# Ledger of designs, part 15: peptides against a protein of PDB entry 4DOW

Target 1, 157 residues: chain A of PDB entry 4DOW
Amino acid sequence: TFSWVGRPLPNRKQFQQMYREICMKINDGSEIHIKVGQFVLIQGEDNKKPYVAKLIELFQNGAEVPPKKCARVQWFVRFLEIPVSKRHLLGRSPPAQEIFWYDCSDWDNKINVETIIGPVQVVALAPEEVIPVDQKSEETLFVKLSWNKKDFAPLPP

## One batch from the design tools (peptide; aimed at target 1 V77 D108 I116)

Design b2_p14_6_s3 (made by RFdiffusion4, then SolubleMPNN; from b2_p14_6, 8 letters changed)
Fold by OpenDDE base, seed 1:
Structure b2_p14_6_s3 (fold): chain B 157 residues (1-157), chain A 14 residues (1-14)
Amino acid sequence: as target 1 above (157 residues)
Amino acid sequence: SADVQKVIENRSLP
């Protein structure tokens, strides 16, 4: 179950009420609060790792009947989501913890919050920084590059 | 769920 936290933010968008934070209630009754700017895991296909996204906006879409709790996100991709024929463009074998900023507009960036599994830690690194791959950081994901379906590039400043 | 399926379809390769 998802519920809004706090007062709605002022906005000029018709039929949209924006928020800074949402509460996710899990089966044991505990609550997880997720805020705009945090990273989340989103449910994907069976036998596949969940998708990764950064929350850009949280809003209730009043144009839908019934109204839906939604999020606008910046998508990231895992290496295995990149077509096999293009993986060689990276020029290296990335660790499992590396993800890539998706730099295309062909994907819808709106999701239903019910697809969110939970928060995840994502750390941006400079190209020269080493991605730590140890037991202490197994749950942390790292991003150095963007992917635009044609090539990899350094993250924008 | 239908919402998850929508995400999968949106991210599917052409």
Scores: peptide ipSAE 0.701, ipTM 0.943, DockQ to the pose 0.801
OpenDDE base, seeds 2, 3, 4, 5: peptide ipSAE 0.103, 0.125, 0.701, 0.108; ipTM 0.707, 0.713, 0.944, 0.709; seed 5 fails the geometry check

Design b2_p14_6_s4 (made by RFdiffusion4, then SolubleMPNN; from b2_p14_6, 6 letters changed)
Fold by OpenDDE base, seed 2:
Structure b2_p14_6_s4 (fold): chain B 157 residues (1-157), chain A 14 residues (1-14)
Amino acid sequence: as target 1 above (157 residues)
Amino acid sequence: SADVEEIIKNRSLP
């Protein structure tokens, strides 16, 4: 279950209440707080790895009945989400921990918070920096480049 | 879930 933490932030958007933080209650009764600006795993297809996203906004959509808890996200893509025919453009075989900033607007960036699996650590690296690949760091994802469906590029400033 | 499927539909697949 998900519940808002704190009071709504002031905003001008009709039928929307914005929040800074949301609480996710897990099966064992423990709670995880997720804030705007953090990275999360989003439920993917069966037998596939979850999607990776950065939370940009947390809001309740009051225009829906019942109101829905939503988020706007910046998408990342895993290497395996890139078309096979274009993977060669990277010029290297990335480690499994590498993800890419999705630099397109063709995807809907609104999600229901119920699709959030949990938080994940994402670290931005310079292209020349080495991604540490050990079992202890496997939970951490790394981003060096953006992907715009045509080519890879340096991360946005 | 329907919500998950909606996200999947909106994302490009390889």
Scores: peptide ipSAE 0.054, ipTM 0.682, DockQ to the pose 0.624
OpenDDE base, seeds 1, 3, 4, 5: peptide ipSAE 0.042, 0.053, 0.051, 0.050; ipTM 0.660, 0.687, 0.679, 0.676

Design b2_p14_7 (made by RFdiffusion4)
Pose (drawn by RFdiffusion4):
Order: C-alpha cells, then structure tokens, then sequence
Structure b2_p14_7 (pose): chain A 157 residues (1-157), chain P 14 residues (1-14)
C-alpha cells in the first residue's frame, strides 16, 4: 500500500496535487521511498516481464473519483516490445538487462501507483560501454539507446 | 492494469 510523504509540490495542474515522493509498504513489513526521477517496475500481463518506467510525476488525481494516487512516466521498452521485424536494426543481440528509452508519445504515460511493483535501478551507458555482466547477479537495467518505432537512436537530452 | 496493457499493445504494434 502507498502513502504520500509530506507536503505537495507547488501546485501546477488543477484537480491534482503533485508529490516528489511516495512511500511504499511491503509484506516484508518495511517502508521504501520512491522518488520522481527514479525508475519502477510496473506490473504488466502475468506472463511477461514488468514494464520499466522512469517516474516523471507523482500525483493525487482529483479528477478521478474516488481519487487515486497516479504517476506519469517516461516509458522504456524491452527488446521483445520492439517489433520482430525491426529488431535487426539494432545490429546486435541485446542482453536481457538492456532496455530502451521509448521516444514516442503514442502510448499514454499515466499509471495508477498500485501497478508499481517497486523501484528498479536503471543506468545509462555510453554506446561503447559493456554491460556488466558483473556480479550481484545484478537486478540493474542498462540503457544505451532510444527506440522511436522506426530506428534505434541516441539517448535524448 | 488491463487498460494499460491494451494501450501498450496498440502503441507498440508495428
């Protein structure tokens, strides 16, 4: 379950209250803070890996009744979310830990915070950097490129 | 979640 942490950010949008941070309680019993700018795994279909997204906004949406806790995200897509016909355009076989900045506005970016599984570490690498492949049996995901429905391209600014 | 999945299928289609 989720709760807001502290005061809302200075008001921007009507009927919404924005927060920098959200508190998530687990059945391990502990509390974890997830902040705007951090990444989350978002529950998709049961037979697939979680979506990955960067939190760009956290908000209480008064336009829904009863009101809900929501997040706007920047999507990332997994290699399997890229059309099979387009996968060769990458020119290599990406590891499972590699993901792609999704640079397109077609898919809505608002989610209910209850779809959040938890935080995930996502790291930007230069194209020439190699993914570890180091130990921790890492839970970290790495991003080198964006995908725009047409081609792989550099990470935006 | 169901709505999000449907939107993802539509948006990510070729």
Amino acid sequence: as target 1 above (157 residues)
Amino acid sequence: REELIEQAKEALAE

Design b2_p14_7_s1 (made by RFdiffusion4, then SolubleMPNN; from b2_p14_7, 6 letters changed)
Fold by OpenDDE base, seed 3:
Structure b2_p14_7_s1 (fold): chain B 157 residues (1-157), chain A 14 residues (1-14)
Amino acid sequence: as target 1 above (157 residues)
Amino acid sequence: MKEMIEKRKKALAE
């Protein structure tokens, strides 16, 4: 169950009510609050490898009946989502915790909040920084580069 | 959900 937290934010988007925070209620009755700017796991084809995204907007889509709770996201991609023929462009074998900023807008970046599994920690690193892999620590994902379907590039500051 | 997944896969496959 998802519900809005707080009042709608002022915006100029037609048929949309924007929010800064949404509440996800878990089976045990506990609640997780997710805010714009946070990173989330989104249900994908593989349950063990959900999609990763940064929440850019939270909004109720009033154009639909009934209104839908939606989010606009910045997509990340996992290495294995990149075509095999292009993976060599990275020039290294990335750890499983590395994700890439998807630097394209060739498909919809709107999702239903119902697809959100939960929050996840994403840490931006410089290319020279080592990704720590600790099996005993909570899962943290790391991003160093963007992927634009043609090549990898450093993230802008 | 399935539609979103398929569109994503298609885009990334290019």
Scores: peptide ipSAE 0.634, ipTM 0.944, DockQ to the pose 0.740
OpenDDE base, seeds 1, 2, 4, 5: peptide ipSAE 0.629, 0.630, 0.627, 0.629; ipTM 0.944, 0.944, 0.943, 0.944

Design b2_p14_7_s2 (made by RFdiffusion4, then SolubleMPNN; from b2_p14_7, 4 letters changed)
Fold by OpenDDE base, seed 3:
Structure b2_p14_7_s2 (fold): chain B 157 residues (1-157), chain A 14 residues (1-14)
Amino acid sequence: as target 1 above (157 residues)
Amino acid sequence: MKELIEKRKEALAE
């Protein structure tokens, strides 16, 4: 289950109440708090390769009945989600831990918070930095580049 | 969820 933490933030969006934090309650009763600005895993087609996103906004959509707990996100994409014919544009074989900043606005960036699996660590690296791969380490994802459906580019500032 | 998946696939498709 998901519940808001704290009071709604002031905003000018009609029918939306914005929040800075949401609580995800796990089956065992434990709670995970997720805040705007953090990265999350979102349920996708492949359970072992969930989607990755950065939380930009947390809001209750009052336009729906009943109101829905939603988030606006910055999407990341995995290498294997990029069309086969364009993967060569990267010029290298990325490690499994690398994801790419999706630099397009061609589909909705709103999600239902119920699709959130949990938080994940995403670390931005310079192109020349080596992605550390340690099987004994907790799962950490790394981003060096953006993908705009045409080419890879340096991360936006 | 399925809707999101489909929209995502369409958006990312060549």
Scores: peptide ipSAE 0.603, ipTM 0.939, DockQ to the pose 0.774
OpenDDE base, seeds 1, 2, 4, 5: peptide ipSAE 0.603, 0.600, 0.602, 0.593; ipTM 0.939, 0.939, 0.939, 0.937

Design b2_p14_7_s3 (made by RFdiffusion4, then SolubleMPNN; from b2_p14_7, 5 letters changed)
Fold by OpenDDE base, seed 4:
Structure b2_p14_7_s3 (fold): chain B 157 residues (1-157), chain A 14 residues (1-14)
Amino acid sequence: as target 1 above (157 residues)
Amino acid sequence: MKELIEKRKKALAE
């Protein structure tokens, strides 16, 4: 169950109400609050490899009946989602915890909040920084580079 | 949900 936290932000867009925070109620009855700017796991085809995204906007789409709770996101991609023929462009074998900033807008960045599994920690690193792969931080994901379907590049500012 | 998955797969396959 998802519910908005706080009052709608000032917005001139018709049929849209924007929010800063949403509450996710989980099975044990506890609540997790997720805010714009945080990173989330999103349901994918493989339950072991959920999608990763950064929340850009939280909004209720009043143009739909019934209204839907939605989010706009910045996508990340996993190394194995990149075509086999292009993986060599990285020049190294990345650890499982590394993800890549998807530097394209060629598909919809709108999601239903019901597809959110939960929050996740994503840490941006410089290229020379080592990605820790110990048991204490295996839940943390790391990003060094972007992927634009042509090559890997430094992270956007 | 399945539509998102298919669109994502198609976009990344290019």
Scores: peptide ipSAE 0.612, ipTM 0.941, DockQ to the pose 0.742
OpenDDE base, seeds 1, 2, 3, 5: peptide ipSAE 0.611, 0.611, 0.606, 0.602; ipTM 0.941, 0.941, 0.940, 0.939

Design b2_p14_7_s4 (made by RFdiffusion4, then SolubleMPNN; from b2_p14_7, 5 letters changed)
Fold by OpenDDE base, seed 1:
Structure b2_p14_7_s4 (fold): chain B 157 residues (1-157), chain A 14 residues (1-14)
Amino acid sequence: as target 1 above (157 residues)
Amino acid sequence: MEKLIEERKKALAE
């Protein structure tokens, strides 16, 4: 179950109410609060490898009947989602914890909040920084580069 | 959700 936290933020979109924070109630009755700017895991085809995204907007879409709780996201992609024929462009074998900023707009970046599995920690690193791979940080994902379907590049500012 | 997954897979395959 998802519910809005706080009052709607000012915006100029006719059929949308924007929010800063949403509350996710899980089965044991506990609550997880997720805010704009945080990173989330989103249901994918592989339950063991959910999608990763940064929350850009949280909004109720009043244009739909009934209204839906939605999010606008910045997508990340996992290395294994990149075609085999293009993986060599990275020039290295990335650790399992590395994800890539998806630098394209060729699929929808709007999701239903009900597809959110939960929050996740994503740490941006400079190219020269080492990604720690140990049990203590296995739950943390790291991003150094963007992927635009043709090349890897430094992260956008 | 199924639509999103399909569109994502299609886009990334290009």
Scores: peptide ipSAE 0.667, ipTM 0.949, DockQ to the pose 0.752
OpenDDE base, seeds 2, 3, 4, 5: peptide ipSAE 0.665, 0.663, 0.659, 0.658; ipTM 0.949, 0.949, 0.948, 0.948

Design b2_p14_8 (made by RFdiffusion4)
Pose (drawn by RFdiffusion4):
Structure b2_p14_8 (pose): chain A 157 residues (1-157), chain P 14 residues (1-14)
Amino acid sequence: as target 1 above (157 residues)
Amino acid sequence: AVEELAEQAKEALS
């Protein structure tokens, strides 16, 4: 379950209250803070890996009744979310830990916070950097490229 | 909410 932490940010959008941070309680019993700018795993279909997204906004949406806690995200896509016909354009076999900045506006970016599984560490690498492949049996995901429905390209600014 | 998100992803990423 989720609760807001502290005061809302200075108001921007009508009927919405924005927050920098959200508190998530687990059945391990503890509390975890997830902030705007951090990444989350978002529950998708039961037979697939979670979506990955960067939190760009956290908000209480008064336009829904009853009101809900929501997030706007920047999507990332997994390699399997890229059309099979386009996968060769990468020119390599990406590891499972590599993901792609999704640079397209076609997919809506608003989610209910209840779809959040939890935070995930996502790291930007230069194209020539190698993914560890280190230990921790890492839960970290790495991003080198964006995908725009047409081609793989550099990470935006 | 998950079903709606999955449908949107299916449409957008096709």

Design b2_p14_8_s1 (made by RFdiffusion4, then SolubleMPNN; from b2_p14_8, 7 letters changed)
Fold by OpenDDE base, seed 5:
Structure b2_p14_8_s1 (fold): chain B 157 residues (1-157), chain A 14 residues (1-14)
Amino acid sequence: as target 1 above (157 residues)
Amino acid sequence: DVKEFNEKRKKALS
């Protein structure tokens, strides 16, 4: 169950009510609050390797009937989501904790909040920094580079 | 639909 926290933010976007925070109620009765700017795991094809995204906006889409709780996100991609023929462009075998900033806007970045599994920690590192090996790969993820479907590049400053 | 979403993602990343 998802519910908005606080009042809608002032905006003039028709059919959209913007929010800063959403509350996830988990089966055990506990609640998790997620805010714009935080990173989340999104339900993917593989339950063991969910998608990773940064929340950019939280909004209720009034254009739908009934209204839907949605989010706009900045996508990340896992190494194994990159085509096999292009993986060599990285020039190394990345650890399981590494993800890549998806530097494309060629597909929808809107999701239903119901697809959010929960929050996750994502740490940006400089290319020369060593990724700490974690026993639990999903505890903390690390990003050094962007991927634009053509090449890997350093993250923008 | 989750399945459709996954397929669209795979297509976009291909």
Scores: peptide ipSAE 0.660, ipTM 0.948, DockQ to the pose 0.706
OpenDDE base, seeds 1, 2, 3, 4: peptide ipSAE 0.658, 0.659, 0.659, 0.659; ipTM 0.948, 0.948, 0.948, 0.948

Design b2_p14_8_s2 (made by RFdiffusion4, then SolubleMPNN; from b2_p14_8, 7 letters changed)
Fold by OpenDDE base, seed 3:
Structure b2_p14_8_s2 (fold): chain B 157 residues (1-157), chain A 14 residues (1-14)
Amino acid sequence: as target 1 above (157 residues)
Amino acid sequence: DVKELDEKRKKALA
């Protein structure tokens, strides 16, 4: 169950009520609050490899009946989602915890909040920094580079 | 919706 937290934010978008926070109620009865700017795991076909995204906007889509709770996200991609023929462009074998900032606007960035599994920690690193893969950080994902379907590039500062 | 997302994603990343 998902519910909005707080009052709608002022916005210029028609038929959309913007929010900065949403509450996700878990089976245990506990609640997890997720805010704009945080990173989330999103349900995919493979339950072991959910999609990763940064929440850019939280909004209720009033154009639909009934209104739907939605989010706009910045997508990340996992290395294995990159075509096999292009993986060599990275020039290294990344650890499983590395993800890449998807630097394209060619595909829809809207999701239903119901597809959100939960929050996840994503840490941006400089290219020369080593990704820790110890037990303490096993749940943390790391991003160094962007992927634009053509090449890898450093993240903007 | 999961299937739709997966299909769109795979197509976009191909």
Scores: peptide ipSAE 0.598, ipTM 0.943, DockQ to the pose 0.714
OpenDDE base, seeds 1, 2, 4, 5: peptide ipSAE 0.597, 0.598, 0.596, 0.596; ipTM 0.943, 0.943, 0.943, 0.943

Design b2_p14_8_s3 (made by RFdiffusion4, then SolubleMPNN; from b2_p14_8, 7 letters changed)
Fold by OpenDDE base, seed 5:
Structure b2_p14_8_s3 (fold): chain B 157 residues (1-157), chain A 14 residues (1-14)
Amino acid sequence: as target 1 above (157 residues)
Amino acid sequence: DVKKLNEKRKKALS
């Protein structure tokens, strides 16, 4: 279950209540707090490879009945999600822990918070920095480049 | 809706 932490933030969006933090209650009764600006894993088709996103906004959509707890996110993509015909543009074989900043506005960036699996650590690296690869999957992910469906590019500032 | 999310993602990245 998910519940808001704190009072709604002032905003001018009709039917939306903005929040800074949300509480995720897991099976053992413990709680995980997630804030705007943090990175999260989102449930995908493959449980072994969940999606990765940065939380931009947390809001309750009051236009729905009952109201829905939602988030606006910045998407990341995994290398194997890129079309086979485009993968050669990277010029190297990336490690499994590398993800790419999705640099397009053509994709819906709103999600239901119920799709969030939990928090994850994402570290930005310079191109020349070596990604420390370990045996633990999804412990820490690394991003060096963006992907805009046409080419790879240095990360946005 | 996880199914809807997956479909949108697949379409966007294709």
Scores: peptide ipSAE 0.632, ipTM 0.951, DockQ to the pose 0.756
OpenDDE base, seeds 1, 2, 3, 4: peptide ipSAE 0.631, 0.631, 0.631, 0.625; ipTM 0.951, 0.951, 0.951, 0.950

Design b2_p14_8_s4 (made by RFdiffusion4, then SolubleMPNN; from b2_p14_8, 5 letters changed)
Fold by OpenDDE base, seed 2:
Structure b2_p14_8_s4 (fold): chain B 157 residues (1-157), chain A 14 residues (1-14)
Amino acid sequence: as target 1 above (157 residues)
Amino acid sequence: DVEELNEKRKKALS
C-alpha cells in the first residue's frame, strides 16, 4: 500500500498533483518513506535482479480513473542487461554490485509506484575507485559510468 | 504494468 506524505507541491499541471514523499506500507505493518531524489528497486522480470532507478518526480495522475500514483525516474541498467556484443566495451568484468547510469531518453521513464519494491543505496564512485565487496555492502550498489547504448562514459555531472 | 515495462525495457536496451 502506498500513500502520499505531506501536501501536494505547487504545480501548473491541471491533472497532476506532485509530492515530495510517499509512504510504502510493507507486509509486517511497518512503513518506509521514500522521497524524490532517492534510489529505488523496481520490480522486473527477475525478482532477484530488480531494476534500479532514481526518483525524479512523485505525482498522482488525476487524468486516469481511478487516479494513479506514479513516479518519473532516471533509469540505471545492470551489466547483464547490456547486449552481449557490446559488453566488451567496458574492458573489464564488473562486480555484481555495479550498475550504470542510462544516458538515453528513448523509453518511458514513468512508472507506477506499485512497482517499487523498496529503497536501495546507490553510491557514485570515480572510475579508479574500487568497489567494496563485503557483507556490509552487499545491498549497496555502485555506479561509475553511464551507458548510452553505444559506449560507456564517465558519469554525468 | 510490470510485464509491459519489462517488454519495453528489453526492447529499448536491445
Scores: peptide ipSAE 0.604, ipTM 0.947, DockQ to the pose 0.754
OpenDDE base, seeds 1, 3, 4, 5: peptide ipSAE 0.601, 0.604, 0.601, 0.604; ipTM 0.946, 0.947, 0.946, 0.947

## One batch from the design tools (peptide; aimed at target 1 Q43 E45 W75 V77)

Design b2_p15_1 (made by RFdiffusion4)
Pose (drawn by RFdiffusion4):
Structure b2_p15_1 (pose): chain A 157 residues (1-157), chain P 15 residues (1-15)
Amino acid sequence: as target 1 above (157 residues)
Amino acid sequence: TAEIEKLDAEAKTHL
């Protein structure tokens, strides 16, 4: 379950209150703070890996009744979410830990916070950097490129 | 559950 932390950010959109941070309680019993700018795993279909997204906004949406806690995200896509016909354009076999900045506006970016599984560490690497492959049997995901429905390209500014 | 189903439908449409 989720609760807001502290005061809302200075108002921007009508009928919404924006927060820098959200508190998530687990059945391990503890509390974890998830902030705008951090990444989350978002529950998708039961037979697939979670979606990955960067939190760009956290908000209480008064336009829904009853009101809900929501997030706007920048999506990332997994290699399997890229059309099979386009996968060769990468020119390599990406590891499972590599993900792609999704640079397209077609897919809506608003989610209910209850779809958040939890925070995930996502790291930007230069194209020539190698993914560890180091130990921790890492839970970290790495991003080198964006995908725009047409081609792989550099990470945007 | 409904939000997950909606999100999955949108992902299938736009990805």

Design b2_p15_1_s1 (made by RFdiffusion4, then SolubleMPNN; from b2_p15_1, 9 letters changed)
Fold by OpenDDE base, seed 1:
Structure b2_p15_1_s1 (fold): chain B 157 residues (1-157), chain A 15 residues (1-15)
Amino acid sequence: as target 1 above (157 residues)
Amino acid sequence: KEDIEKLNELRKKNL
């Protein structure tokens, strides 16, 4: 169950109400608050690792009937989602904790908040920084590079 | 579930 937290933010979109924060109620009755700017795991294919995204906007889409709780996200891509024929462009075998900033605007970045599994920690690193692969950082994902469907590149500012 | 299926298809087509 998802519920808005706080009052709607001002916006110019006729059929949208924007919010800073959403509350996710989990099975044990506890609640997790997720804010714009945080990173989330999103349900993927069965038996596959979840997708990773940064929340850019939280909004209720009043243009739909009935209205839907939605988010706009910045997508990340896992290495194994990249086509096999292009993986060699990285020039290395990345650790499982590495994800890549998807640097394209060629598809819809809107999701239903009901697809959110929960929050996740994502840390941006410089190329020379080592990704720690220990128990302390097992739940943390790391990003060094972007992927634009053609090549890997330094992270956007 | 419907939203998940749509997202999966979209990612497969574009990545």
Scores: peptide ipSAE 0.580, ipTM 0.928, DockQ to the pose 0.834
OpenDDE base, seeds 2, 3, 4, 5: peptide ipSAE 0.575, 0.579, 0.576, 0.577; ipTM 0.928, 0.928, 0.927, 0.928

Design b2_p15_1_s2 (made by RFdiffusion4, then SolubleMPNN; from b2_p15_1, 9 letters changed)
Fold by OpenDDE base, seed 1:
Structure b2_p15_1_s2 (fold): chain B 157 residues (1-157), chain A 15 residues (1-15)
Amino acid sequence: as target 1 above (157 residues)
Amino acid sequence: SEDIKKLNELRKKHL
């Protein structure tokens, strides 16, 4: 169950109400608050690792019937989602904790908030920084590079 | 979930 937190933000988009924060109710009755700018795990295919995204907008889409709670996201891509024929372009075997900033606008970046599994920690690193893979950091994901369907590149500013 | 199905299809199509 998802519910908005706080009052709507001012915006110019017709039929939309924008928010800074949403509340996710967990089965045990506890609640998790997620804000714009945070990173989330999103349900992927069965028996596969979830997708990763950064929340850039939270909004209720009043143009739909009934209105839907939505988010606009910046996608990340896991290495195994990259086509086999292009994985060699990385030049290394990445650790499981590495994800890549998806630097394309070729499909919709809107999601239903109900696809969100929960928050996740994502840390941006410079290329020379080592990704820690010990048990203490196993729940943290790291990003060094972007992927634009053609090649890997340094992260955008 | 229909939303999850749509999301999966979009990713498969465009990635």
Scores: peptide ipSAE 0.653, ipTM 0.953, DockQ to the pose 0.838
OpenDDE base, seeds 2, 3, 4, 5: peptide ipSAE 0.650, 0.650, 0.649, 0.649; ipTM 0.952, 0.952, 0.952, 0.952

Design b2_p15_1_s3 (made by RFdiffusion4, then SolubleMPNN; from b2_p15_1, 10 letters changed)
Fold by OpenDDE base, seed 2:
Structure b2_p15_1_s3 (fold): chain B 157 residues (1-157), chain A 15 residues (1-15)
Amino acid sequence: as target 1 above (157 residues)
Amino acid sequence: SEDIEKLNKLREENL
């Protein structure tokens, strides 16, 4: 269950109410608050790792009946999502914790908040920085580069 | 769900 936190932000979009924060109620009854600017895991297909995204906007879409709670996101991709034929372009075998900024506009960046599994920590690193794989960062994802379906490019931390 | 299916299909076809 998802519910808005706080009052809607002022905006001029006729059919949208924007928010800063949403509350996600988990099965155990606990609540997780997710804010614009945070990173989230998005439900993928069965037996696949969740997708990773940064929340850009949270809004209720009044153009739909009934209104839908939605988010606009910046997508990331996992290395194993990249076609096998193109993985060599990275020039290295990345750790499992590395993700890549998706630098294309061909994907719909609007999601239903119901697809959100929960928050995740994403840390930007310089290309020369080593990705720490310790217990403290076991669930932390790291981004160094962008992917535009053609090549990898440096991404400033 | 329909949303999940649509998202996965899009990524598989366009990545």
Scores: peptide ipSAE 0.257, ipTM 0.859, DockQ to the pose 0.836
OpenDDE base, seeds 1, 3, 4, 5: peptide ipSAE 0.257, 0.255, 0.251, 0.254; ipTM 0.859, 0.859, 0.858, 0.858

Design b2_p15_1_s4 (made by RFdiffusion4, then SolubleMPNN; from b2_p15_1, 11 letters changed)
Fold by OpenDDE base, seed 1:
Structure b2_p15_1_s4 (fold): chain B 157 residues (1-157), chain A 15 residues (1-15)
Amino acid sequence: as target 1 above (157 residues)
Amino acid sequence: SKDIKELNEKRKKTL
């Protein structure tokens, strides 16, 4: 169950109410608060690793009937989601904790908040910085590069 | 869920 936290933010978009924060109620009755700017795991296909995204906007879409709780996100992709024919462009075998900033405008970046599994930690690193692979860091994901469907590139500023 | 199915389909078509 998802519910808005706080009052709507001022915006000029018709049929939309924007928010800073959403509350996710989990099975044990506990609540997790997720804010714009944080990173989340999103449900993927069965038996596969969840997707990763950064929350850019949280909004209720009043254009739908009934209204939907939505988010606009910046997508990340995992290495194994990149076409086999393009993977060699990375020039290395990335650790499992590495994800890539998706740098294309061709993707629908709107999601329903019900697809969110929970928060996750994502750390941006420079290319020369080592990704720790210790168990103590297994819950943290790291991003060094973007992927634009053609090549890997330095992260956007 | 319907939302998950739609999400997965969009992702497959985009990547």
Scores: peptide ipSAE 0.622, ipTM 0.946, DockQ to the pose 0.785
OpenDDE base, seeds 2, 3, 4, 5: peptide ipSAE 0.620, 0.617, 0.617, 0.622; ipTM 0.946, 0.945, 0.945, 0.946

Design b2_p15_2 (made by RFdiffusion4)
Pose (drawn by RFdiffusion4):
Structure b2_p15_2 (pose): chain A 157 residues (1-157), chain P 15 residues (1-15)
Amino acid sequence: as target 1 above (157 residues)
Amino acid sequence: ADEAFEWLQEFSESL
């Protein structure tokens, strides 16, 4: 379950209250803070890996009744979310830990916070950097490129 | 991918 932490950010959108942070309680019993700018795993279909997204806004949406806690995200896509016909354009076999900045506005970016599984560490690498492959049997995901429905390209600014 | 995304939108709204 989720709760807001502290006061809302200075108001921007009508009928919405924005927050820098959200508190998530687990059945391990503890509390975890997830902030705007951090990454989350978002529950998709049961037979697939979670979506990955960067939190760009956290908000209480008064336009829904009853009101809901929501997030706007910048999506990332997994390699399997890229059309099979386009996968060769990468020119390599990406590891499972590599993901792609999704640079397109066609998919909506608003999610209910109850779809959040939890935070995930996502790291930007230069194209020539190698993914560890180091230990921790890492839960970290790495991003080198964006995908725009057409081609792989550099990470945007 | 589009179908799974649509499912996520519907699932998110149902909550």

